# Peptides against a protein of PDB entry 6IDX, part 94

Target 1, 380 residues: chain A of PDB entry 6IDX
Amino acid sequence: KELAKLSADVTFATEFINMDGIIVLTRLVESGTKLLSHYSEMLAFTLTAFLELMDHGIVSWDMVSITFIKQIAGYVSQPMVDVSILQRSLAILESMVLNSQSLYQKIAEEITVGQLISHLQVSNQEIQTYAIALINALFLKAPEDKRQDMANAFAQKHLRSIILNHVIRGNRPIKTEMAHQLYVLQVLTFNLLEERMMTKMDPNDQAQRDIIFELRRIAFDAESDPSNAPGSGTEKRKAMYTKDYKMLGFTNHINPAMDFTQTPPGMLALDNMLYLAKVHQDTYIRIVLENSSREDKHECPFGRSAIELTKMLCEILQVGELPNEGRNDYHPMFFTHDRAFEELFGICIQLLNKTWKEMRATAEDFNKVMQVVREQITRA

## One batch from the design tools (peptide; made by RFdiffusion4, then SolubleMPNN)

Design b2_p14_4_s2 (from b2_p14_4, 8 letters changed)
Fold by OpenDDE base, seed 5:
Structure b2_p14_4_s2 (fold): chain B 380 residues (1-380), chain A 14 residues (1-14)
Amino acid sequence: as target 1 above (380 residues)
Amino acid sequence: SLASRQEEAARESK
């Protein structure tokens, strides 16, 4: 107990470390010996002293044994009644993951996000915060392939549902620390969009062109059976498609694929458009047809608007940026939808289309409409 | 707020 208090002092920490004191603490944890009276209290103070000593940065986190990691992971993965040990164990694992890629690999083998979800189902917001902090650390330090796996896993859907039901919709106010961890989780999840945001469309890729053609088909051929193979279009059909791509509001009516060569938002804009067209088909068709029937210069160019809105959303959400320690602003929608970015796009494109009409905008007013929409999104 | 409209949209989608 006194050691745990004194370990916060850098002078004491330096002397204690010079006496191999930290090695003694690690060995106490490694021993796992539950035979001592007041073991839980002793262990809680041992873990506190260990954290405080390591926070001075004098000793590398890589000094810890696999046995130590397994013991700490065991306190998190096993049902424990002692909240004090659990809290410190979560904090130790977080620090290990953040400070060492080697420790991340070892910890990721010993614990899963699924095991950490159990600590979100408790009434203790501090435990919930440390559990999300560790999830965030694991997500931050994961290799790109593993980050995608983590985000797409049923565990993440379950994680979002648990956070929504037990944290966000909980009967208690969200503390600043929890709000920060929810913000971090949001940022880390939206950063998975960076690859698509920076992917240029290849105008020569037929599969990517077929997506643009599918957008046209959904908007204008909704009653036509998909059985008419797209390939047999006479030159008259190609000229018809140029008109359709103009009505869709692409900048390049001849080759709409060229509009997706700009990064950001690259292919991410096409992904959003396709999602809207398939998942919110009635909304998509309504937006496109309402503007395609207008020859009054007040048509909202859907294709251009979708691209610039996707770019704007990436800027607002800071896609590709690391989470900032001073921020605690999160979007509850992130926890309500599996495809929260595409759903946000679907709401914002309707807002853009409404704002365009209300402003009686022309193509010359495009940037002004986008500025008003940006303000509406950021104030909302 | 976007948050309030999102909460409304999430209520209307039930």
Scores: peptide ipSAE 0.008, ipTM 0.446, DockQ to the pose 0.022; fails the geometry check
Fold by OpenDDE base, seed 3:
Structure b2_p14_4_s2 (fold): chain B 380 residues (1-380), chain A 14 residues (1-14)
Amino acid sequence: as target 1 above (380 residues)
Amino acid sequence: SLASRQEEAARESK
């Protein structure tokens, strides 16, 4: 107990480490010797002292043995561990994952996200916070090949549901530390959109062009059988499509694919448009048709607006950036829907369309509308 | 028709 308190002092820590004190603490954990009176209390203070000593950055995290890692992981994977030991063990594992890729690999073999989710189903918000923190650390340090799999896994869908039900909708106020971990999880999940955000459309890719054509079909041909094979582009048909792409509000009415060559937002904007058109078809059709009928120059260009809004949302959500230690703002919608970004886009595009009408905007006012919409989104 | 749907959407927008 006294050691745990003194270990926060850098002078004491330096002297204690120079006396191999940290090695003694690690050996106490490694031994697993339950024969001592008050073992659980002693262990909790040992783990506290170990954390405080390691936080000084004097000793490398790579100094820990595989036996030590297995003992700590064992305290997290067992269902009936002392709360104090569990809390410190989660914090130690988080720090190990964050500070060492070699320790990450070993820890990822010993624990699962499913085991960590069990620690969210408790009333103790400190345990919940450290469990999410460790999940976030594992997600952050996961290799790219595993990161998408982790996000798409049933465990992550289940994680969002558990967080929603046991943390966000819990009977307790969310502390700043928990809010930060929820923010971090949001950022790490939205960072998976970076690939699509940075993917340029290939104007020669027929499958990508067929998506743009499908947007046109949904808006204008909703009663027509999809049997109109895209193949025989008569000149009259090309002229018709150019008019339709103008009504859709693309900047390049001749070749809308060119509007998606800018990165960001690249193909992510097209993904959002397609999601809106398929999942919120009535909303999509309404927005497009309201603006396609206007001859007064007050038409809101949907295609251009959707691209710039997608880019703006990526900027607001800091897609491709690391989570900031000073932030704790998160969107509850992130935990209510699997496609939270596309749903956010669907809300914000309606807000944009409304704001455009209220401002009586023209194409010259586009940037002013976008500024007002940005302020509206960031104040909500 | 597209025109009729555009007129309907323009009425709902008012």
Scores: peptide ipSAE 0.021, ipTM 0.561, DockQ to the pose 0.010
Fold by OpenDDE base, seed 1:
Structure b2_p14_4_s2 (fold): chain B 380 residues (1-380), chain A 14 residues (1-14)
Amino acid sequence: as target 1 above (380 residues)
Amino acid sequence: SLASRQEEAARESK
């Protein structure tokens, strides 16, 4: 107890570390598990002292043994561990993952996200916070291939559901620390969009061009059976498509693919448009047709608006940026939808279309509308 | 028709 308190002092920590004191603490955890498991308080103080000593950054986290890692992981994976031990064990594992890629690999072998989800099903918000913090650390340090797998896993749908039900909809106010971890989880998840945000459309890629053609088909040919793919477009058909792409509000009416060559938002804007067109088809058709029928110069260009809105949402959500300390702003929608970014886009594009009408905007007012929409989104 | 759907969408937006 006294050691744990003194370990917060850098002068004491330096002297204690110089006396190999940290090695003694690690050995107590490694060898003492059977004896110390009955002395939860002593173990909790040992783990506290270890954390406080390591937080000074004097000793590398790579000094810890595999046995130590397994013991700490054991306290997180075992049922009915003392809350005080569990909390400190989660914090130690988080710090290990954050500070060492070699420790991340070892911990990722010993602990599953599924085991960490069990610690979210408790009424203790501190345990929930440390469990999310460790999940966030594992997500941050995962290689790109595993990060995408972690994001797509049933564990994430389950994780989101558990967070929604036990944290967000819990009977307790969300503390700042938990709000920060929810923010971090949001940022890390939206950072998976960075690849698509930075992917330029290839105007010569037929598959990508077929998506743009599908957007046209959904808007204008919704009653036409897809089996009646009109054969090789005569020049009259090309001219017709140019009109349709103008009505869709693309900047390049001749080759809409050119509108997706700028990064950000690149292909991510096309993904959002396609999602809207398929999942919210009535909303998509309404927005497009409403603006396509206008001859009063107050048409909201859907294609251009969708691209610039996607870019704006990436900026607001800090896509491609690391989570900032002290930020606690998270969107509850992130936990209610699997495709939260695309759903957010679908809400925001309707807001944009409404704001455009309310402002009686023209194409010259485009940037002004976008600024008003930005303010509306950031205040919501 | 496309024209009728455009007119309907323009009415729902008023």
Scores: peptide ipSAE 0.022, ipTM 0.570, DockQ to the pose 0.010
Fold by OpenDDE base, seed 2:
Structure b2_p14_4_s2 (fold): chain B 380 residues (1-380), chain A 14 residues (1-14)
Amino acid sequence: as target 1 above (380 residues)
Amino acid sequence: SLASRQEEAARESK
């Protein structure tokens, strides 16, 4: 107990480390010997002293043995561990993952996200916070190949449901530390969109062009039986599609694929449009047809608007950026929906269309509308 | 028809 308190002092820590004190503490953990009276209390103070000593940055985290890691991981995986030991064990594992890639690899073999989810189903917010913090650390330090597997685990309806029900909808206020970890989890989840955001459309890829054609089909041909397209010559058909792509509000209505060659938002904008068209078909058709029927200069160009809105949402959500220290702003809606980004896009594109009408905007006002919409999204 | 659906969409937006 006194050692744990004194370990916070840098002068004491330096002298204790010089006497191989950390090595003694690690060996106490490695031994796993439950033979001592008050073992649980002694262990809790040992782990506290170890953390406080390591926080001075005098000793490398790589000094720890695989046996030590396995003991700490064992305290996290065992169902009947003292809360004080569990909390410190989660914090030690987080610090190990953050400070050493070699320790990350060893810890990722010993602990699963599924085991950490069990620590979210508790009435202790500190345990929940350290469990999310360790999940976030594992996700942040995961190599790109394993990051997708972690992503699939985060995309699992289960983790989001547990966070929503046991953390966000809990009968207690969210502390700043928990809010920060929820923010970090949100940022790391949206960073999975970076690949699609940075993927340029190939204007020559027929499969990608068929998606744009499907957007046209859903908007304009939804009631037309595909059997009754009369065999009017290929040229009249191409001229018809150019008109349809203009009505969809693409900048390049001859070759709409060119609008998706800019990164960001690249293919992510097309993914959002296709999601809107398939999941919210009535909303999509309404927005497109309302603007396509206007013979006035007040048409809201859906295609251009959807691209620039996707880019704006990526900027607001910091897609491709590392989580910032000291931020704690998370959106509960991202824990309520499996496709929260696409749903946010669907809400924001309706807001954009409304704002465009209210402003009586023209194509010259486009940037002004986007600025107003940005302010509306960031204040909500 | 496309024209009838455009007119309907323009009515629902008012």
Scores: peptide ipSAE 0.022, ipTM 0.575, DockQ to the pose 0.010

Design b2_p14_4_s3 (from b2_p14_4, 8 letters changed)
Fold by OpenDDE base, seed 1:
Structure b2_p14_4_s3 (fold): chain B 380 residues (1-380), chain A 14 residues (1-14)
Amino acid sequence: as target 1 above (380 residues)
Amino acid sequence: SLAARQEAAARAAR
């Protein structure tokens, strides 16, 4: 107990470390010897002293043994561990993951996100916070292939549901530390969009062109019996599609694929449009057809607006940026749905279309509308 | 027709 308190002092820590004191603490954990009276209290203070000593940055985290890691991971995976031991064990694992890629690899073999989810289903917000912090550390340090697997796993849908129901909708105020960890998790989740945001459309890829054609089909052909497409020559068909792509509000009416060659937002904008068209078909059709019927130059160009809105949402959500210390601004909505970014896009494109009408905007006012919409989104 | 759907959408948006 006294050692744990003194270990917060850098002068004491330096002297104690120089006496191999940290090696003695690690060996106490490694021994696993439950033979001592008050073992749980002694262990909790040992872990506290170890963490405080390591927080000075004097000793590399790579000094810890695999036996030590397994013992700490064991305290997190066991159902009947003292709350103080569990809390310190989660914090130690978080620090190990954050400070060493080699320790990340070892910890990722010993602990699953599923085991950490059990620590979210408790009434202790401190345990919940450290469990999310460790999940965030594992997510941050995961290689790109494993981040995508983590993202796609049913475990993450379950994780979001558990966070929503047991943390966000809990009968307790969210503390600053928890709000920060929820912010971090949100940022790390949105960073999975970075690949698509930075993917350029290939104008020669037929599968990608077929998506743009599907957007046209959903908007204009959804009620047309496929049998009555008159066999009029290939040129009349190309001229018809150019008109349809103009009505969709693409900048390049001849080849809309060119509008998706700029990164950001690249293919992510096309993904959002396709999601809107398939999942919210009535909303999509309404927005497109309303603007395509206007002859007063007050038409809102859907294609251009969807691209620039996707880019704006990426900027607002800081897609591709690392989480900042001291930020605590999280959006509860992002824990309600698996496709939360696409749902946000679907809300914001309706807001943009409304704002465009209210402003009586023309194509010359486009940037002014986007600025007003940005202010509306950032204040919500 | 496309024109009838456009007119219906324009009416529903007013």
Scores: peptide ipSAE 0.018, ipTM 0.476, DockQ to the pose 0.010
Fold by OpenDDE base, seed 5:
Structure b2_p14_4_s3 (fold): chain B 380 residues (1-380), chain A 14 residues (1-14)
Amino acid sequence: as target 1 above (380 residues)
Amino acid sequence: SLAARQEAAARAAR
């Protein structure tokens, strides 16, 4: 207990480390010997002293043994009755993951996100916070392949549901520390969109062009069986498609693929449009047809609006940016749905279309409408 | 607020 308190002092820490004191603490953990009365309390103070000593940055985290990692991981994966040991073990693992890629690899072999979810189902918000912090650390340090796997895993749906039900909808005020970890998790989740946001459409990719054609089909041929794909369109059919792409509000109504060559938002805008068209088909068709039937130059260009809105949402959500330590602003909606970004897009595109009508906007007012919509989204 | 609309959407999804 006194060691744990004194370990917060850098002068004491330096001298204690010079005396191999940290090696003694690590060996106490590695031994796993429950032989002493009050072992749990002693271990909790040992882990506290270890954390406080390591926080000075005098000793590299890479000094820890595999045996030490396994013991700490064991306290997390096999939940002990002692909350104090669990809390410190989660914090140690977080620090190890954050400070060393080598330790990340070892810890990622010993602990799964699924095991950490169990610590979210408790009434202790501090344990919940440290569990999310460790999940965030693992997510942040994961290589891109594993990060995508973490994202796609059923574990994330379950994780979101557990966070929503046990943390966000809990009967207790969310502390600043928890709010920060929820913010971090949100940012890390949105950063998965970065690849698509930075992916340029290839105008020569037929599969990508077929998506644009599908948007046209859903809007204008909704009753037509996709099996009746009219074969190689005569010049009259190409002219019809150009008209349809103009009615869809693409900037390049001759070759809409060119509108998706700008990054950001690249292909992410097309993904959002396709999601809206497939999942919210009635909303999509309504928005497109309401504007396509206008002859008054007050038509809202859906295609252009969808692209610029996707870009705006990426900017508002800071897609591709690392989480900032001072921020604690999280959006509960992002824990309610698997496709929360696309659902947000679907809400915001309706808001944009409404705002465009209310402003009686023309194509010249486009940037003004987008600015008003930005303010509405950010103040909402 | 977006948060209030999100909370309303989250209430409507119950």
Scores: peptide ipSAE 0.008, ipTM 0.447, DockQ to the pose 0.023; fails the geometry check
Fold by OpenDDE base, seed 2:
Structure b2_p14_4_s3 (fold): chain B 380 residues (1-380), chain A 14 residues (1-14)
Amino acid sequence: as target 1 above (380 residues)
Amino acid sequence: SLAARQEAAARAAR
């Protein structure tokens, strides 16, 4: 107990480490000997002293043995462990994952995200915080191939449901530390969009062009019997499509694929548009047709707006950036839906269309509307 | 028809 308290002092820590004190603490954990009365209390103080000593950065985390890692992982995997031991064990594992790629590999073999979910179902917010912190550390340090598997595990309705029901909707106010870990998890999840955000459309890829054609079909042909496609020659068809792409609000009416060649937001904007058109078809059709029927200069260009909004959302959410230590802002909606980014886009595109009308905007006001919408999204 | 849907959308926009 006194050792754990004194280990927070850098002068004491330096002298204790110089006396091989940290090696003694690691050996106490490695021995695993439950034979002592008050073993649990002694172990809790040992783990506290170990953490406080390691936090000074004097000793490399790579000094720990595989036996030590297995003991700490064992305390996290066993259901009958004291709360204080569990909390310190989660914190030790987090620090090991963050500070050493070699320790990450060993820990990822001993612990699954599924085992960590059980620690989210408890009423203790500190245990919940350290469990999410360890999930975040594992996610951050995962190689790209394993990151998708972790993303799929997070996309599992189960983890999101557990976070939503036991953490966010818990009977206790969310502390700053928990809010930060929820923010980190959100940022790491949105960083999976970076690939699509940086993918340029190929204007020569027929499959990608067929997606743009599907957007046109859903907007304009949804009630047209396929039999009444006017058999007018290929040139009249091209001229017809140019008109339809203008009504959709694309910048390039001849070849809308060119609007998706700029990264960011690249193909991610097209993914959002297609999601809106398929999942929220009535909303999509309403927005497109409302603006396509205007003979006044007050039409909101859907295609251009969708692209610039997708880019803006990526900037607001800091897609492709590392989490910042000082930020605690998370949105509960991202834990309520499987496709939360596309749903956010669907809400924000309606807000944009409303704001455009309220401002009586023209194409010259486009950047002003986007600035107002940015302020509305960031204040919500 | 497209025209009827456009007119309905234009009415809902007012």
Scores: peptide ipSAE 0.017, ipTM 0.477, DockQ to the pose 0.010
Fold by OpenDDE base, seed 3:
Structure b2_p14_4_s3 (fold): chain B 380 residues (1-380), chain A 14 residues (1-14)
Amino acid sequence: as target 1 above (380 residues)
Amino acid sequence: SLAARQEAAARAAR
């Protein structure tokens, strides 16, 4: 207990480390010897002292043995471990993963995300925080081949549901540390959109062009059977499509595919538009038809607005960026829905359309409307 | 018609 308290002092830590004190602590953990009276209390203080000593950055995390890692992982995987031991074990594993790629590989073999999820189902917010922190560390340090599998595990309804029900909707105020870990998890989850955000549309890809044509069909031909779309568009039909693409608010009325060649937001904007059109069809049709019927130059260009809004949301959510220290801004909505980004887009595009009308905006006011919408989104 | 739907949408937005 006294050692654990003194280990927070850098001067004491330096001298204790110089005396091989960390090696003594690691050997106590490695021995696993439950024969001592008050073993659990002794172990909790040993792990506390070890963590406080290592937090000074004087000793490399690579000094730890495989036996030590297995013991710590064992405390996290074992049911009914002392709360203090569990908390310190989670924190030690987080630090190991963050500070050493070699330790990450060993820990990723010993611990499953499923085991960590079980520690979210407790009433102790500190255990929940360290469990999410370790999940975040594992996700951050995962190689690209395993990152998608972890991402799919995060996208699993189970983890989001548990976080929502046991953390966010818990009867306890969210502490700053938990809010930070939820922010980190959110940033890491939205970084999965980076590939689509950086994917350029090929203007010559017929399958991608057919998606744009489907957006037109849903808006203008909603009662027409898709089977009756005659394939070979005569010049007259191409001219009709140019008018329709203008009414949809694309910048390139002749070939709307060109609007998706800019990255960011690339194909991610088209994914959002298609999601809105299929899942929220009435909202999509209303927005498009309201603006397509205006002759007063106060039409909100849906296509351009959707592209720029997708880009703005990527910037606000820091898609492709590393999580920043000290940030704690997370949105509970992202834990409520499987397609949370697309649902956010669907809310924000309605807000944009409303703000455009309220401002009586024209095409010249576009950037000013986008600035007002950005302020509205970031204050909500 | 498209025009009738556009007019209905414009009325619903008022």
Scores: peptide ipSAE 0.018, ipTM 0.479, DockQ to the pose 0.010

